# Peptides against a protein of PDB entry 4N7V: the designs that were tried, part 208

Target 1, 222 residues: chain A of PDB entry 4N7V
Amino acid sequence: TLRSITSPLVAHRLKPIRQKTKKAVVSILDSEEVCVELVKEYASQEYVKEVLQISSDGNTITIYYPNGGRGFPLADRPPSPTDNISRYSFDNLPEKYWRKYQYASRFVQLVRSKSPKITYFTRYAKCILMENSPGADFEVWFYDGVKIHKTEDFIQVIEKTGKSYTLKSESEVNSLKEEIKMYMDHANEGHRICLALESIISEEERKTRSAPFFPIIIGRKP

## One batch from the design tools (peptide; made by RFdiffusion4, then SolubleMPNN)

Design b2_p30_4_s3 (from b2_p30_4, 8 letters changed)
Fold by OpenDDE base, seed 4:
Parts: C-alpha cells; structure tokens; sequence
Structure b2_p30_4_s3 (fold): chain B 222 residues (1-222), chain A 30 residues (1-30)
C-alpha cells in the first residue's frame, strides 16, 4: 500500500514555494495545496504533461493532463485543471502515481523541516522548533555565533570558530568539551520548553477551532 | 537585530534549496 511507503503529506501553514527541476516542478500553493508538474521538453520548450494536485492534508489527489494530454507550456504556476480530471483518496491512489506522491511528500517534509513552528528567544539564543514530524527539527542560534541543529537522526554543532561536526550517539554527546556541553544543555532546555509550549498551544487551538495559532514567536532577542 | 534575523532566514533558505535540489536529483535518477 501507499501508506506502507509514506504517510499523507501535511502542507498546513507552509509558505508558497516553487521548485523547478529538469523533469518536474513541485509547488506549494497559496492554498497550501501541493502540485507536482511532470515536465517534458519538445523543440526546446518545456511542457507540463501531467499534474498531481494534492490537498493540504494529503488525503485527496487530483490528477489531470493539461491540454488533452498534449501538454501545456511550462509557466510560473501550474496549469489549470482541464475536463479530464481524476480524483483519488490517498488510499485508492493508483500505484503508478505512488512515486510522484512520495516525491511530493518528501518535498513537503523537507520544507517543513525548515519552516518555523515555534520561535522562542532565550537569554542566550533564538530557539526554533520546526514543522516537520515526527521528531521536529530544532535549531538554536546562540547570539554569540554558536549554532546547534537537532534532528531525529543527529545533532549538528557549529562552533564560534566555524568548526562544524555531527553527533549521532549519546556517547559522542557525552564526549563533548565542557564549553560545548553548556550550549547543549541550553539547547536541550529550549527544546523542552518549545515542546511543552507546542502541546499547550495545540490544545488551545483545538478548543478554539479558529485560525491557526502557529507559527508563533515567543519573546524577543535581548 | 532585524539584519541578523534576515541573515539567519537566508541561511536556512539556502540550506533548504540545496537539500531540495539533492532530493530532486534522487527523484530524477530513479
């Protein structure tokens, strides 16, 4: 099943973006829908031959073939749907489209990992919890130039000197210099607070059923 | 303060663009 390969993508709260490659263009629209445009080149002109338009919650996929399958000239936005439109749910998406959906999902997940959900200013750093899940990325920009980037898989440290290294185990974290441990401790505390705030804010958001509360900025740089 | 935030955002955007390019290359290679 598609679900065994990927979960439905979630593009809520993401800013619009459009990335062109040789064979495809992926966009997050103002509507927070995601479009995958499949591009072919004919006579030095690029044409969109197929479009997958995915809902912001990833559960609905609308597929159409511009200009009756002849293709539509590549432009600054996806071509409008034509009369030949197919609509699928995530769970009934034909297998031939799974790879394209997976690409869209990975694209969105990557964008989410760079999209602030919570920005929290501490005495020493700007802490940012990102939108990706599970295990949201967490960045800490210390005002003195140190940077820590936590992901589900690793912790990257950039020291004041510009020296950068990646930690992939608790043993490596425990082997850090004492000065770096202080930064790590602060980063971990900021992370804990952001996660706690996320929980509280999300619960209030659920109760209120209004406009999204995220992204949110807490505090300001001292 | 605003300039520093802009620089930070710029760096994050550059990282995103790089990683998106890498992702696209993987997609096109398969």
Amino acid sequence: as target 1 above (222 residues)
Amino acid sequence: MEEEEEEEEKKRKEELEKELEELSEEFEKE
Scores: peptide ipSAE 0.454, ipTM 0.882, DockQ to the pose 0.863; fails the geometry check
Fold by OpenDDE base, seed 2:
Structure b2_p30_4_s3 (fold): chain B 222 residues (1-222), chain A 30 residues (1-30)
Amino acid sequence: as target 1 above (222 residues)
Amino acid sequence: MEEEEEEEEKKRKEELEKELEELSEEFEKE
Protein backbone atom coordinates (compact mmCIF):
# COMPACT_ATOMS: atom_id res chain seq x y z
CA THR B 1 0.00 0.00 0.00
CA LEU B 2 0.99 3.62 -0.38
CA ARG B 3 0.65 3.99 3.37
CA SER B 4 3.39 1.41 3.88
CA ILE B 5 5.73 3.63 1.87
CA THR B 6 4.77 7.08 3.13
CA SER B 7 2.27 8.87 5.29
CA PRO B 8 -0.06 11.52 3.88
CA LEU B 9 1.87 14.73 3.41
CA VAL B 10 1.06 17.69 5.62
CA ALA B 11 1.51 21.11 4.10
CA HIS B 12 -0.33 23.18 6.70
CA ARG B 13 1.33 26.49 7.62
CA LEU B 14 3.92 26.18 4.87
CA LYS B 15 4.78 29.20 2.77
CA PRO B 16 4.29 28.97 -0.98
CA ILE B 17 7.25 27.66 -2.94
CA ARG B 18 7.82 26.54 -6.51
CA GLN B 19 10.72 24.39 -7.63
CA LYS B 20 11.31 23.72 -11.31
CA THR B 21 13.34 20.76 -12.44
CA LYS B 22 13.89 19.21 -15.85
CA LYS B 23 11.04 16.75 -15.60
CA ALA B 24 8.76 18.26 -12.98
CA VAL B 25 7.67 21.34 -11.13
CA VAL B 26 6.66 20.99 -7.50
CA SER B 27 4.73 23.74 -5.80
CA ILE B 28 3.20 24.53 -2.48
CA LEU B 29 0.35 26.90 -3.29
CA ASP B 30 -1.13 29.77 -1.31
CA SER B 31 -3.93 27.36 -0.46
CA GLU B 32 -1.29 25.05 1.07
CA GLU B 33 -2.11 22.47 -1.57
CA VAL B 34 0.79 20.72 -3.25
CA CYS B 35 1.10 20.37 -7.00
CA VAL B 36 3.36 18.11 -9.00
CA GLU B 37 3.50 19.12 -12.65
CA LEU B 38 5.04 16.68 -15.08
CA VAL B 39 6.96 18.56 -17.73
CA LYS B 40 7.95 17.54 -21.24
CA GLU B 41 9.83 19.55 -23.80
CA TYR B 42 8.74 19.83 -27.44
CA ALA B 43 10.43 22.13 -29.92
CA SER B 44 12.24 23.99 -27.13
CA GLN B 45 8.95 24.66 -25.32
CA GLU B 46 8.08 23.06 -22.00
CA TYR B 47 4.60 21.63 -21.55
CA VAL B 48 2.76 20.38 -18.51
CA LYS B 49 1.31 17.01 -19.42
CA GLU B 50 0.02 15.85 -16.06
CA VAL B 51 -0.74 17.50 -12.73
CA LEU B 52 -1.16 15.94 -9.32
CA GLN B 53 -2.85 18.36 -6.97
CA ILE B 54 -2.67 17.14 -3.38
CA SER B 55 -4.72 18.61 -0.55
CA SER B 56 -2.97 20.27 2.37
CA ASP B 57 -3.64 17.24 4.56
CA GLY B 58 -2.42 14.86 1.87
CA ASN B 59 -5.62 12.82 1.84
CA THR B 60 -7.07 13.93 -1.49
CA ILE B 61 -5.29 13.74 -4.82
CA THR B 62 -6.73 15.38 -7.91
CA ILE B 63 -5.11 14.35 -11.15
CA TYR B 64 -5.73 16.07 -14.45
CA TYR B 65 -4.25 16.28 -17.93
CA PRO B 66 -4.13 19.80 -19.35
CA ASN B 67 -5.44 20.50 -22.85
CA GLY B 68 -6.91 17.06 -23.34
CA GLY B 69 -3.58 15.44 -22.63
CA ARG B 70 -1.74 17.43 -25.27
CA GLY B 71 -0.20 19.53 -22.54
CA PHE B 72 -0.28 23.16 -21.60
CA PRO B 73 2.69 25.53 -21.87
CA LEU B 74 4.61 25.70 -18.61
CA ALA B 75 3.81 28.86 -16.69
CA ASP B 76 4.55 30.39 -13.30
CA ARG B 77 1.72 28.37 -11.74
CA PRO B 78 -0.03 25.07 -12.36
CA PRO B 79 -2.61 25.04 -15.16
CA SER B 80 -6.24 25.03 -14.11
CA PRO B 81 -7.88 21.63 -13.76
CA THR B 82 -10.17 21.41 -16.79
CA ASP B 83 -9.58 18.18 -18.67
CA ASN B 84 -9.58 14.52 -17.69
CA ILE B 85 -9.93 15.11 -13.96
CA SER B 86 -9.73 12.20 -11.55
CA ARG B 87 -10.05 12.42 -7.79
CA TYR B 88 -8.60 9.87 -5.39
CA SER B 89 -8.23 9.41 -1.70
CA PHE B 90 -4.79 8.63 -0.36
CA ASP B 91 -5.66 4.98 0.16
CA ASN B 92 -7.23 4.65 -3.30
CA LEU B 93 -4.45 6.31 -5.28
CA PRO B 94 -3.44 4.11 -8.22
CA GLU B 95 0.03 2.65 -7.87
CA LYS B 96 1.24 4.38 -11.02
CA TYR B 97 1.07 7.68 -9.12
CA TRP B 98 2.79 6.51 -5.94
CA ARG B 99 6.26 7.60 -6.98
CA LYS B 100 5.02 11.09 -7.74
CA TYR B 101 3.20 11.24 -4.43
CA GLN B 102 6.34 10.10 -2.64
CA TYR B 103 8.27 12.87 -4.32
CA ALA B 104 5.69 15.41 -3.22
CA SER B 105 5.77 14.01 0.30
CA ARG B 106 9.55 14.18 0.54
CA PHE B 107 9.47 17.67 -0.91
CA VAL B 108 7.00 18.82 1.72
CA GLN B 109 8.89 17.09 4.51
CA LEU B 110 12.08 18.83 3.46
CA VAL B 111 10.34 22.21 3.34
CA ARG B 112 8.89 21.50 6.78
CA SER B 113 12.38 20.78 8.13
CA LYS B 114 13.34 24.31 7.13
CA SER B 115 10.13 25.99 8.31
CA PRO B 116 10.23 27.47 11.82
CA LYS B 117 7.39 26.40 14.06
CA ILE B 118 8.67 27.76 17.37
CA THR B 119 11.40 30.32 17.80
CA TYR B 120 12.61 30.60 21.38
CA PHE B 121 15.21 33.09 22.53
CA THR B 122 17.29 32.08 25.51
CA ARG B 123 19.97 33.99 27.33
CA TYR B 124 22.59 32.47 25.06
CA ALA B 125 20.90 31.37 21.84
CA LYS B 126 18.08 31.54 19.35
CA CYS B 127 16.38 28.15 19.35
CA ILE B 128 14.19 27.06 16.46
CA LEU B 129 11.93 24.03 16.35
CA MET B 130 10.92 23.20 12.79
CA GLU B 131 7.64 21.92 11.37
CA ASN B 132 8.73 18.47 10.27
CA SER B 133 7.58 15.40 12.14
CA PRO B 134 8.27 13.04 13.75
CA GLY B 135 11.53 14.24 15.26
CA ALA B 136 11.38 17.86 14.18
CA ASP B 137 14.64 19.51 13.27
CA PHE B 138 15.98 21.76 15.97
CA GLU B 139 18.44 24.57 15.39
CA VAL B 140 20.34 26.53 17.99
CA TRP B 141 22.11 29.69 16.97
CA PHE B 142 24.27 30.81 19.85
CA TYR B 143 24.89 34.52 19.97
CA ASP B 144 28.63 33.89 20.13
CA GLY B 145 28.60 32.15 16.76
CA VAL B 146 28.27 28.48 17.70
CA LYS B 147 25.53 26.61 15.88
CA ILE B 148 23.96 23.27 16.67
CA HIS B 149 21.59 21.57 14.25
CA LYS B 150 19.74 18.52 15.52
CA THR B 151 17.89 16.19 13.19
CA GLU B 152 16.43 12.75 13.66
CA ASP B 153 19.61 11.31 12.16
CA PHE B 154 22.45 13.47 13.42
CA ILE B 155 23.68 16.47 15.32
CA GLN B 156 25.77 18.97 13.43
CA VAL B 157 28.03 21.34 15.34
CA ILE B 158 29.54 24.46 13.87
CA GLU B 159 32.14 26.02 16.11
CA LYS B 160 33.10 29.68 16.30
CA THR B 161 35.98 29.05 13.93
CA GLY B 162 33.60 27.67 11.34
CA LYS B 163 34.80 24.15 11.96
CA SER B 164 31.92 21.78 11.38
CA TYR B 165 31.42 18.17 12.35
CA THR B 166 28.56 15.70 12.65
CA LEU B 167 27.68 13.46 15.55
CA LYS B 168 25.71 10.30 14.77
CA SER B 169 25.82 8.42 18.05
CA GLU B 170 25.50 8.99 21.76
CA SER B 171 29.07 7.85 22.22
CA GLU B 172 30.27 10.65 20.00
CA VAL B 173 28.15 13.12 21.95
CA ASN B 174 29.54 11.82 25.21
CA SER B 175 33.08 12.21 23.90
CA LEU B 176 32.66 15.92 23.27
CA LYS B 177 35.01 18.35 24.93
CA GLU B 178 33.59 20.03 28.00
CA GLU B 179 33.40 23.36 26.21
CA ILE B 180 31.20 21.92 23.49
CA LYS B 181 29.21 19.90 25.99
CA MET B 182 28.09 23.14 27.60
CA TYR B 183 26.58 24.25 24.31
CA MET B 184 25.00 20.85 23.82
CA ASP B 185 23.47 20.93 27.29
CA HIS B 186 21.95 24.32 26.59
CA ALA B 187 20.68 23.15 23.21
CA ASN B 188 19.06 20.13 24.80
CA GLU B 189 17.36 22.29 27.40
CA GLY B 190 16.05 24.63 24.74
CA HIS B 191 14.84 21.64 22.78
CA ARG B 192 12.97 20.27 25.77
CA ILE B 193 11.29 23.61 26.36
CA CYS B 194 10.28 23.99 22.71
CA LEU B 195 8.73 20.54 22.69
CA ALA B 196 6.81 21.31 25.86
CA LEU B 197 5.60 24.61 24.46
CA GLU B 198 4.59 22.96 21.21
CA SER B 199 2.36 20.59 23.12
CA ILE B 200 0.76 23.32 25.21
CA ILE B 201 0.23 25.70 22.32
CA SER B 202 -1.18 22.97 20.09
CA GLU B 203 -3.72 22.10 22.73
CA GLU B 204 -4.81 25.71 23.09
CA GLU B 205 -5.00 26.03 19.33
CA ARG B 206 -7.30 23.03 19.23
CA LYS B 207 -9.58 24.58 21.83
CA THR B 208 -9.86 28.03 20.27
CA ARG B 209 -10.46 26.85 16.69
CA SER B 210 -9.14 30.19 15.49
CA ALA B 211 -6.29 31.13 13.22
CA PRO B 212 -3.14 29.06 13.60
CA PHE B 213 -0.95 29.96 16.54
CA PHE B 214 2.15 28.77 14.72
CA PRO B 215 4.64 29.93 13.80
CA ILE B 216 5.29 31.55 17.15
CA ILE B 217 8.17 33.51 18.59
CA ILE B 218 8.85 33.39 22.31
CA GLY B 219 11.08 35.93 23.95
CA ARG B 220 13.58 38.21 22.31
CA LYS B 221 17.28 38.38 21.83
CA PRO B 222 18.89 39.76 25.02
CA MET A 1 19.75 41.89 15.06
CA GLU A 2 17.47 42.05 12.05
CA GLU A 3 20.42 41.63 9.74
CA GLU A 4 21.55 38.56 11.62
CA GLU A 5 18.05 37.10 11.42
CA GLU A 6 17.97 37.72 7.69
CA GLU A 7 21.32 36.02 7.25
CA GLU A 8 20.12 33.01 9.19
CA GLU A 9 16.97 32.80 7.09
CA LYS A 10 19.02 33.18 3.93
CA LYS A 11 21.33 30.35 4.94
CA ARG A 12 18.37 28.15 5.78
CA LYS A 13 16.81 28.92 2.41
CA GLU A 14 20.04 28.12 0.61
CA GLU A 15 20.29 24.83 2.45
CA LEU A 16 16.69 24.06 1.55
CA GLU A 17 17.27 24.83 -2.11
CA LYS A 18 20.35 22.63 -2.18
CA GLU A 19 18.60 19.71 -0.54
CA LEU A 20 15.57 20.14 -2.80
CA GLU A 21 17.87 19.95 -5.80
CA GLU A 22 19.39 16.76 -4.46
CA LEU A 23 15.91 15.35 -3.92
CA SER A 24 15.01 16.26 -7.47
CA GLU A 25 18.05 14.49 -8.83
CA GLU A 26 17.07 11.36 -6.96
CA PHE A 27 13.58 11.54 -8.41
CA GLU A 28 14.83 12.02 -11.95
CA LYS A 29 17.26 9.09 -11.81
CA GLU A 30 14.49 6.54 -11.44
Scores: peptide ipSAE 0.452, ipTM 0.882, DockQ to the pose 0.831; fails the geometry check
Fold by OpenDDE base, seed 5:
Structure b2_p30_4_s3 (fold): chain B 222 residues (1-222), chain A 30 residues (1-30)
Amino acid sequence: as target 1 above (222 residues)
Amino acid sequence: MEEEEEEEEKKRKEELEKELEELSEEFEKE
């Protein structure tokens, strides 16, 4: 099943983006829907032959073929769904579209990993917890130029000199120079605080049934 | 402050674009 290989994508709170590649254009719309446009070139003109429009919660997929499958000239936005429209739920999506859905899902996940959910200013750094889940990315931009980027899979460190390296295990983290460990300790504290705030804010959202509180900024640069 | 934040955002966008390109290449290869 599709569910065995991916979960429904979640595009809530994401800003609009449009990314063109050779064979596809992927967009997050103002509506927070996600569109995958399949592009073909003919006579030096690019045409959209197929569009997958996915709801913001990933559960509804609308598929259409512009101009009865002849294609629509590529523009700055997806073509309107006027021809040969099919609508599927996530669990009823035909297998032939699974790869395209997976592409959209991974696209959204990458965008989420670069979308601030919580920004927290400390005395020494700007800390940012991102929207991706599980294991949201966490960035720390120290005011002195050091950067730490934590993901579920690794920790990237950029030193003041511009030297960059990736840590993939606790042993590698433990082998860090003492000066870098201080930055890591601060990053970890900021991370803990952001996670705690995320929990508290999410609970308040649940209680109040208000508009989303995220993204949120805590404090300001000294 | 604004300039530094703009530069940080720019770098984040560049990283995103790079990763999206890599994702696209993977999608096109299969």
Scores: peptide ipSAE 0.454, ipTM 0.882, DockQ to the pose 0.790; fails the geometry check
Fold by OpenDDE base, seed 3:
Structure b2_p30_4_s3 (fold): chain B 222 residues (1-222), chain A 30 residues (1-30)
Amino acid sequence: as target 1 above (222 residues)
Amino acid sequence: MEEEEEEEEKKRKEELEKELEELSEEFEKE
């Protein structure tokens, strides 16, 4: 099943972006829908031959072939859907489109990992919890130049000197110099607070019918 | 925004673009 390969993508709260590659263009629209445009070149002109338009919650996929399959000239935005469109739910998406959906999903996940959800200023650092899930990326930018980037897979440390290294196990974290451990401790505390705030704010969003609270900024640089 | 914030956003954007390029290469190999 597609679900065994990926979960439905979630593009809510993401800013619009358009990324062109050789064979495809992936976009997040103002509507927070995601479009995958499959590109072919004919006579030195690029044409969009196929479009997957995915809803912001990832559950609906609209597929169309611009200009009756002849292709539409590549532009700065996806071509509008034609009359001959196919609409699928996530669980009913034909297997031939799974790779393209997976590409869109991974694209969105990368964008989410670079999209601030909570920004929290401490006395010593700017802490940022990102939108990706599960295990959202967490960045700490200390005002003295130290940087810590936590992901689900690793922790990257950039020291004041610019020396950078990656930690992939608890043993490596425990082997850090004492001065670096202090930064790590602060980063972990900031992370805990951001996760707590995320939970509280999300619950309030559920209780209210107001506009989304995220992204949110708490405090300011001292 | 402060210059530092702009530099931070620029860096994240550059990292994103790099990772997206890597992702695209993986997608286009088949």
Scores: peptide ipSAE 0.452, ipTM 0.882, DockQ to the pose 0.728

Design b2_p30_4_s4 (from b2_p30_4 with E1M E3K E10K E14K E21K E22K E29K)
Fold by OpenDDE base, seed 2:
Structure b2_p30_4_s4 (fold): chain B 222 residues (1-222), chain A 30 residues (1-30)
Amino acid sequence: as target 1 above (222 residues)
Amino acid sequence: MEKEEEEEEKEREKELEEELKKLAEEWEKE
């Protein structure tokens, strides 16, 4: 099943973006829908032959073939849906579209990993919890120039000198110089706080009918 | 927004663009 390969993408709260590649254009729209435009070139003109429009929650996929499948000239936005529109749920998406959905999902997940959800200012750093899940990326920008970037897979450290290295195991973290451990300890504390705040804020957001609380900024630079 | 924060955002945007490009290249090779 598609579900065994990927989860439904989640594009809520993401800013619009459009990325053109050789074979496709992927967009997050103002509506927070995700569009995959399949592009073909004919006589030095690019045409959109197929469009997958995915709902912001990833559960609905609308597929259409512009201009009766002849294609529509590539523009700055997806072409409007045609009369021949197919609509699928995530679980009913034909297998022939799974790869395209996977690409859209990975695209969205990557955008989420660079989209601030919580910004928290500490005495020493700007901490940022990103939108991706599970295991949201967490960045710490220390005011003295040290940067720590935590992902599910690694921790990247950028020292004041610009020296950069990646830690992929607990043993490597434990082998850090004492001075770097201090930064790591602070980063970990900031991370803990951001996760706690995310939980609390999300619960309040669930209880309200107002606009989303995220992204949120907590505190200010000292 | 402070200049430093703007630079941080630009850095993230650049990283995103690079990683998205890499993702696209991977997808196109399959």
Scores: peptide ipSAE 0.542, ipTM 0.909, DockQ to the pose 0.776
Fold by OpenDDE base, seed 5:
Structure b2_p30_4_s4 (fold): chain B 222 residues (1-222), chain A 30 residues (1-30)
Amino acid sequence: as target 1 above (222 residues)
Amino acid sequence: MEKEEEEEEKEREKELEEELKKLAEEWEKE
């Protein structure tokens, strides 16, 4: 099943983006829908041959073939659906489209990992919890130039000197210089606070059924 | 303050672009 290889993508609260590659263009629209345009080149002109338009919650996929499959010239936005439109639910998506959906899902997940959900200013740093899940990315920009980037898989440290290294285990974290450990401790505290705030805010959103509170900024730079 | 925040945002955008490029390259090879 498609669910065995990916979950429905979630594009809520993401800013519009359009990324062109050799064979495809992926876009997040103002509507928070995701479009995958499959591109072919003919006579030095690029044409969109197929479009997958995925709803913001990932559960509905609309597929169409511009100009009856002849293609539409590549533009600055996806071509509008005209003829031969097919609509599928996530669970009913034909297998031939699974790879394309998976690509869209990974694309959205990367965008989410770079999309601030909570920004928290401490005395020493700007802390940012990102939108991706599970295990949201967490960035800490210390005002003195140190940067820490935490992901589910690793921790990247950029020192004041510009020296960068990646930590992939607790042993490596424990082997850090004492000076860097102080930064890590602060980063971890900021992370804990952001996670706590996320929980509290999400609960309030649930209770009030109000518009989304995210993204949110807590505090200000000293 | 605004300039530093803009630089941070631009850096994240650049990192995102690079990661998206890698993802695309992987997708095109399979």
Scores: peptide ipSAE 0.539, ipTM 0.908, DockQ to the pose 0.807
Fold by OpenDDE base, seed 4:
Structure b2_p30_4_s4 (fold): chain B 222 residues (1-222), chain A 30 residues (1-30)
Amino acid sequence: as target 1 above (222 residues)
Amino acid sequence: MEKEEEEEEKEREKELEEELKKLAEEWEKE
């Protein structure tokens, strides 16, 4: 099943973006929908032959073929759905589209990993919890120039000198210099607080069912 | 303060662009 390969993508709260590649253009629209435009070149002109338009919650996929499948000239936005429109749920998406959906999902996940959900200013750093899940990325920008980036897979440290290294195990973290451990401790505390705040804010958001509360900024740079 | 925030955002955007480029290259090879 598609679900065994990927979960429905989640594009809520993401800023619009458009990335052109050789074979495709992927966009997050103002509507928070995601479009995959499949591009073919003919006579030195690029044409969109197929479009997958995915809902912001990833559960609905609208597929269409511009100009009856002849293609539409590549432009600054996806062509409007006019011809050969099909609508699928995530679980009913034909297998032939799974790879394209997976690409869209990975694209969105990367964008989410760089999209602030919670920004928290401490005495020493700007802490940022990102939108990706599970295990949201967490960045700490210390005012003195140290940077820490936590992901589900690793911790990257950038020292004041610009020296950077990646930690992939608890043993490596425990082997850090004492000076760096202080930064790590602060980063971990900021992370804990951001996660706690996320939980509290999400619960209130659920109760109110109003406009989204995220992204949110807490505090200010000293 | 605003200038530093803009610089941070630009760095993050640059990293995103690089990672998205890699993702695209991987997808196109498959």
Scores: peptide ipSAE 0.544, ipTM 0.909, DockQ to the pose 0.837; fails the geometry check
Fold by OpenDDE base, seed 3:
Structure b2_p30_4_s4 (fold): chain B 222 residues (1-222), chain A 30 residues (1-30)
Amino acid sequence: as target 1 above (222 residues)
Amino acid sequence: MEKEEEEEEKEREKELEEELKKLAEEWEKE
């Protein structure tokens, strides 16, 4: 099943973006829908031959073939759907479209990993929890120039000198110099606080019918 | 927005573009 390969993508709260590659254009629209445009070149002109339009919650996929499959000239936005469209739920998406959906999902996940959800200013650093899940990316920008970037898979440290290295195990973290451990301890504290706040704010948001609370900024640079 | 904040945002955008490029290259090779 598609669900065994990927979860429904989530594009909520993401800023619009449009990225062109050789064979496709992926967009997050103002509506927070995601579009995958499949591009072909004819006589030095690029044409959109197929479009997958995915809802912001990833559960609905609309597929259409512009101009009856002849293609529509590539523009600054996806071509509008025609009357000849196919609409699928996530669980009913034909297998021939799974690779394209997976690409869209990975695209959105990368965008989410670079999209601030919570910004928290401490005495020593700017902490940022990103939108991706599970295991959201967490960045700490210390005011003295040290940077720590935590992902689900690794921790990257950039020292004041610009020296950069990656830690992939607890053993490597434990082997850090004492001065770097202090930064790591602060980063971990900021991370814990951001996760706690995310939980509290999300619960309150669920109870409220107002605009989203995220992204949120807590505090200010000292 | 402070100049440092703008530089930080630009750095994230650049990293995103590089990672998205790699993703696209992987997708096109399969």
Scores: peptide ipSAE 0.539, ipTM 0.909, DockQ to the pose 0.755; fails the geometry check

Design b2_p30_5_s1 (from b2_p30_5, 8 letters changed)
Fold by OpenDDE base, seed 5:
Structure b2_p30_5_s1 (fold): chain B 222 residues (1-222), chain A 30 residues (1-30)
Amino acid sequence: as target 1 above (222 residues)
Amino acid sequence: EDEEISDEEEEEDLEKLEKELEEEMEKEME
């Protein structure tokens, strides 16, 4: 099943984006829907041959073939659906579209990993908890140029010199120089605070059933 | 037949996207 390969993509709270690649254009729309435009080149002109439009919750996929499959010239936005529109639920998506859905899902997941959910300004850094889940990315941008990026899989450190390295185990973290450890301690505290705030805010959001509370900014750049 | 996006192409596409998103985040920090 498609569900065994990927979960429904979640594009809620994501800003609109349009990314052009060689074979596709992926967009997050103002509606938070995701569009995958499959592009072919003919006589130095790019044409959209197929479009997958995926709902913000990932559960509905609308597929259409612009201009009866002849293609529509690539523009600054997805072509409007006209005729030959097929609508599928996630669980009923034909297997021939699974790869394209997975492509969209990975795109959205990457965007989520770079989309601030909570921004927390400390005395020393801008801390950012991202939208991706599970195990949201957490970035700390120290005002002195040090950067720490925490993911579920690793911690990346960028020192003031521009030296970058990745830590994949607790032993490597424990072997850090004392100077870097201070940055890591601050990053970890910021992370803890962001996670605590996320929990509290999410619970209040659930109770209130109002407009989304996220993204949120806490504090100010000093 | 619509040419499928290869795994290599997808990786390249994601790397490009990551770079663009990082550049955008950096601009928001300035």
Scores: peptide ipSAE 0.538, ipTM 0.912, DockQ to the pose 0.719
Fold by OpenDDE base, seed 1:
Structure b2_p30_5_s1 (fold): chain B 222 residues (1-222), chain A 30 residues (1-30)
Amino acid sequence: as target 1 above (222 residues)
Amino acid sequence: EDEEISDEEEEEDLEKLEKELEEEMEKEME
């Protein structure tokens, strides 16, 4: 099943983007829908031959072939669906489209990992909790040039000198120099606070049933 | 037939995107 490969993508609260590659253009639209345009080159012109338009919750996939499959010249936005339109649920998506859906999903997940959900300014750093899930990325940009990037899999440290290294175990974290531990302690506290705020804000968002509260900024740069 | 995007091409595409997103994040930090 498609679910055994990937979960439905989630594009809620993401800013619009358009990324062109050799074979595809992936877009997050103003509507928070995700479009994958499959591109072919012919006579030095790029044409969109197939489009997958995926709903913001990932559960509905609309597939169409511009100009009856002849293709539409690549433009600054996806071509409008006109003919040869098929609509599928996530669980009913034909297997031939699974790779393209997975491509879109990984694209969206990467964007989410670089999309601020909570920005928290401390005395020493800008802390950012990202939109990706599970285990959202957390970045700390210290005003003195130190950077810490926490993911579910690792912690990356960039020192003032520009020296960078990755920590993949608790033992490596425990073996840090005391000077770096101070930054790590601050990063961990900022992370704890962001997670606590996320929980509180999400609960209030659920209660109010209003427009999204995220992204949110707490404090400001000193 | 539409050529499928290979795993290698996907990785390259994602690396490019990551770089662009990082550069954008850095600009928002200044």
Scores: peptide ipSAE 0.546, ipTM 0.914, DockQ to the pose 0.728
Fold by OpenDDE base, seed 3:
Structure b2_p30_5_s1 (fold): chain B 222 residues (1-222), chain A 30 residues (1-30)
Amino acid sequence: as target 1 above (222 residues)
Amino acid sequence: EDEEISDEEEEEDLEKLEKELEEEMEKEME
C-alpha cells in the first residue's frame, strides 16, 4: 500500500513556494495545497502534461491532464483543472501515481525541516524548532557563531572556527570537549523548552479551534 | 508517455532545494 511507504504529506502552515526542476515544478500554494506539475519540453517550450494537486492534509489527490493531455505551456502557477479530473483519497491512489506522491511528500518534508514552528531567543542563541515530524529538527544559532543542528538521526556542530562535525551516538556526545559541551547543554535546554511550549500551545490551539497559533516567536534577539 | 522522475533526479532536486532553503535561513540570521 502507499501507506506502507509514506504517510500523507502535511503542508499546513508552510509558506508558498515554487520550485522548478528538470521534470517537474513543485508548488506549495497559498491554500497550502501541494501541486506537482510534470513538465515535458517540446519545440523549446516546456509544457505541463500532468498535475497532481494534493490537499494540505495529504488525504486528497486531484489529478488532471491539461489541455486534454496535450499539455499546457508552463507558467508562473499551475494550470487550472480541466474537465477531465480524477479525485482520489490517499488510500485509493492508483499505484502509477505513488512515485509522484512520494516525490511530493519528500519535498514537503524537506521544506518542513527548514520551516520554523517555534523560534526562541535566549541570552546566547536563537533556537528554532522546525515543522517536520516525527522528531522535528532543532537548530541553535549562537550569537558568537557556533551552530548546533539536531535531527532525529544526528547532531551537527559548527564551531567558531568553521570546523564542522557530526555526532551520531551518545558516546560521541559524551566525548565532547568541555567548551563544546557548554553549547550542547544550552542547546539541549532550549530544545526542552521548545518541546514543552509546543505541547502547551498545541493543546490550547486544540481547545480554542481558532486560527493556527504557529509559527510563534518567543523573545527577541538581545 | 510521461517520463518518471528517477531516484537520482529526485536526490538532485532535493539537494538543490535544501541548499536554497539553507541559504535563505542563513540570510535571515545576518
Scores: peptide ipSAE 0.544, ipTM 0.914, DockQ to the pose 0.717
Fold by OpenDDE base, seed 2:
Structure b2_p30_5_s1 (fold): chain B 222 residues (1-222), chain A 30 residues (1-30)
Amino acid sequence: as target 1 above (222 residues)
Amino acid sequence: EDEEISDEEEEEDLEKLEKELEEEMEKEME
């Protein structure tokens, strides 16, 4: 099943974007829907031959073929759906579309890993918890030029000199120089605070049934 | 036949996107 390979994509709270590649154009719309336009070149003109429009929660996929499959000239936005429209749920999506759905999912997941959910300014750094889940990315931009990027899989450190390295185990973290450990300790504290705030804010959202509170900014740059 | 996007093409597309997103984040910090 598709579910055994990937979860439904989640595009909630993402800003609109449009990215052109060689064979496709991927868009996040103002509606938070995701569009994959499949592009083919004819006589030095690009045409959209197929469109996958995926709902913001990833559970509904609308597929259509512009101009009855003749294609529509590539423009600044996806072409409007025509008469040949198919609608599928995530669990009923034909296997022939799974690769294109996975492409959209990986695109959205990357955007989420670069989309701030919580921005927290400390005395020494800008801390950012991202939208991706589970195990959201966490970035710390120290005002003196040190950067720390935490993911589920690794920790990247960029020192003041521009020297960069990646840590993949607790043993490597424990072997750090004392100067770098101080930055890591501050990053870990900022991370803990962001996770605590995320929990509290999410609980208040649930209770109030109001508009989303995220993204949120705590404090200001000194 | 609509040509499928290869794994290599997808990786290139994601690398390009990542670079553009990082450049945008850097501009927001200036």
Scores: peptide ipSAE 0.529, ipTM 0.910, DockQ to the pose 0.706

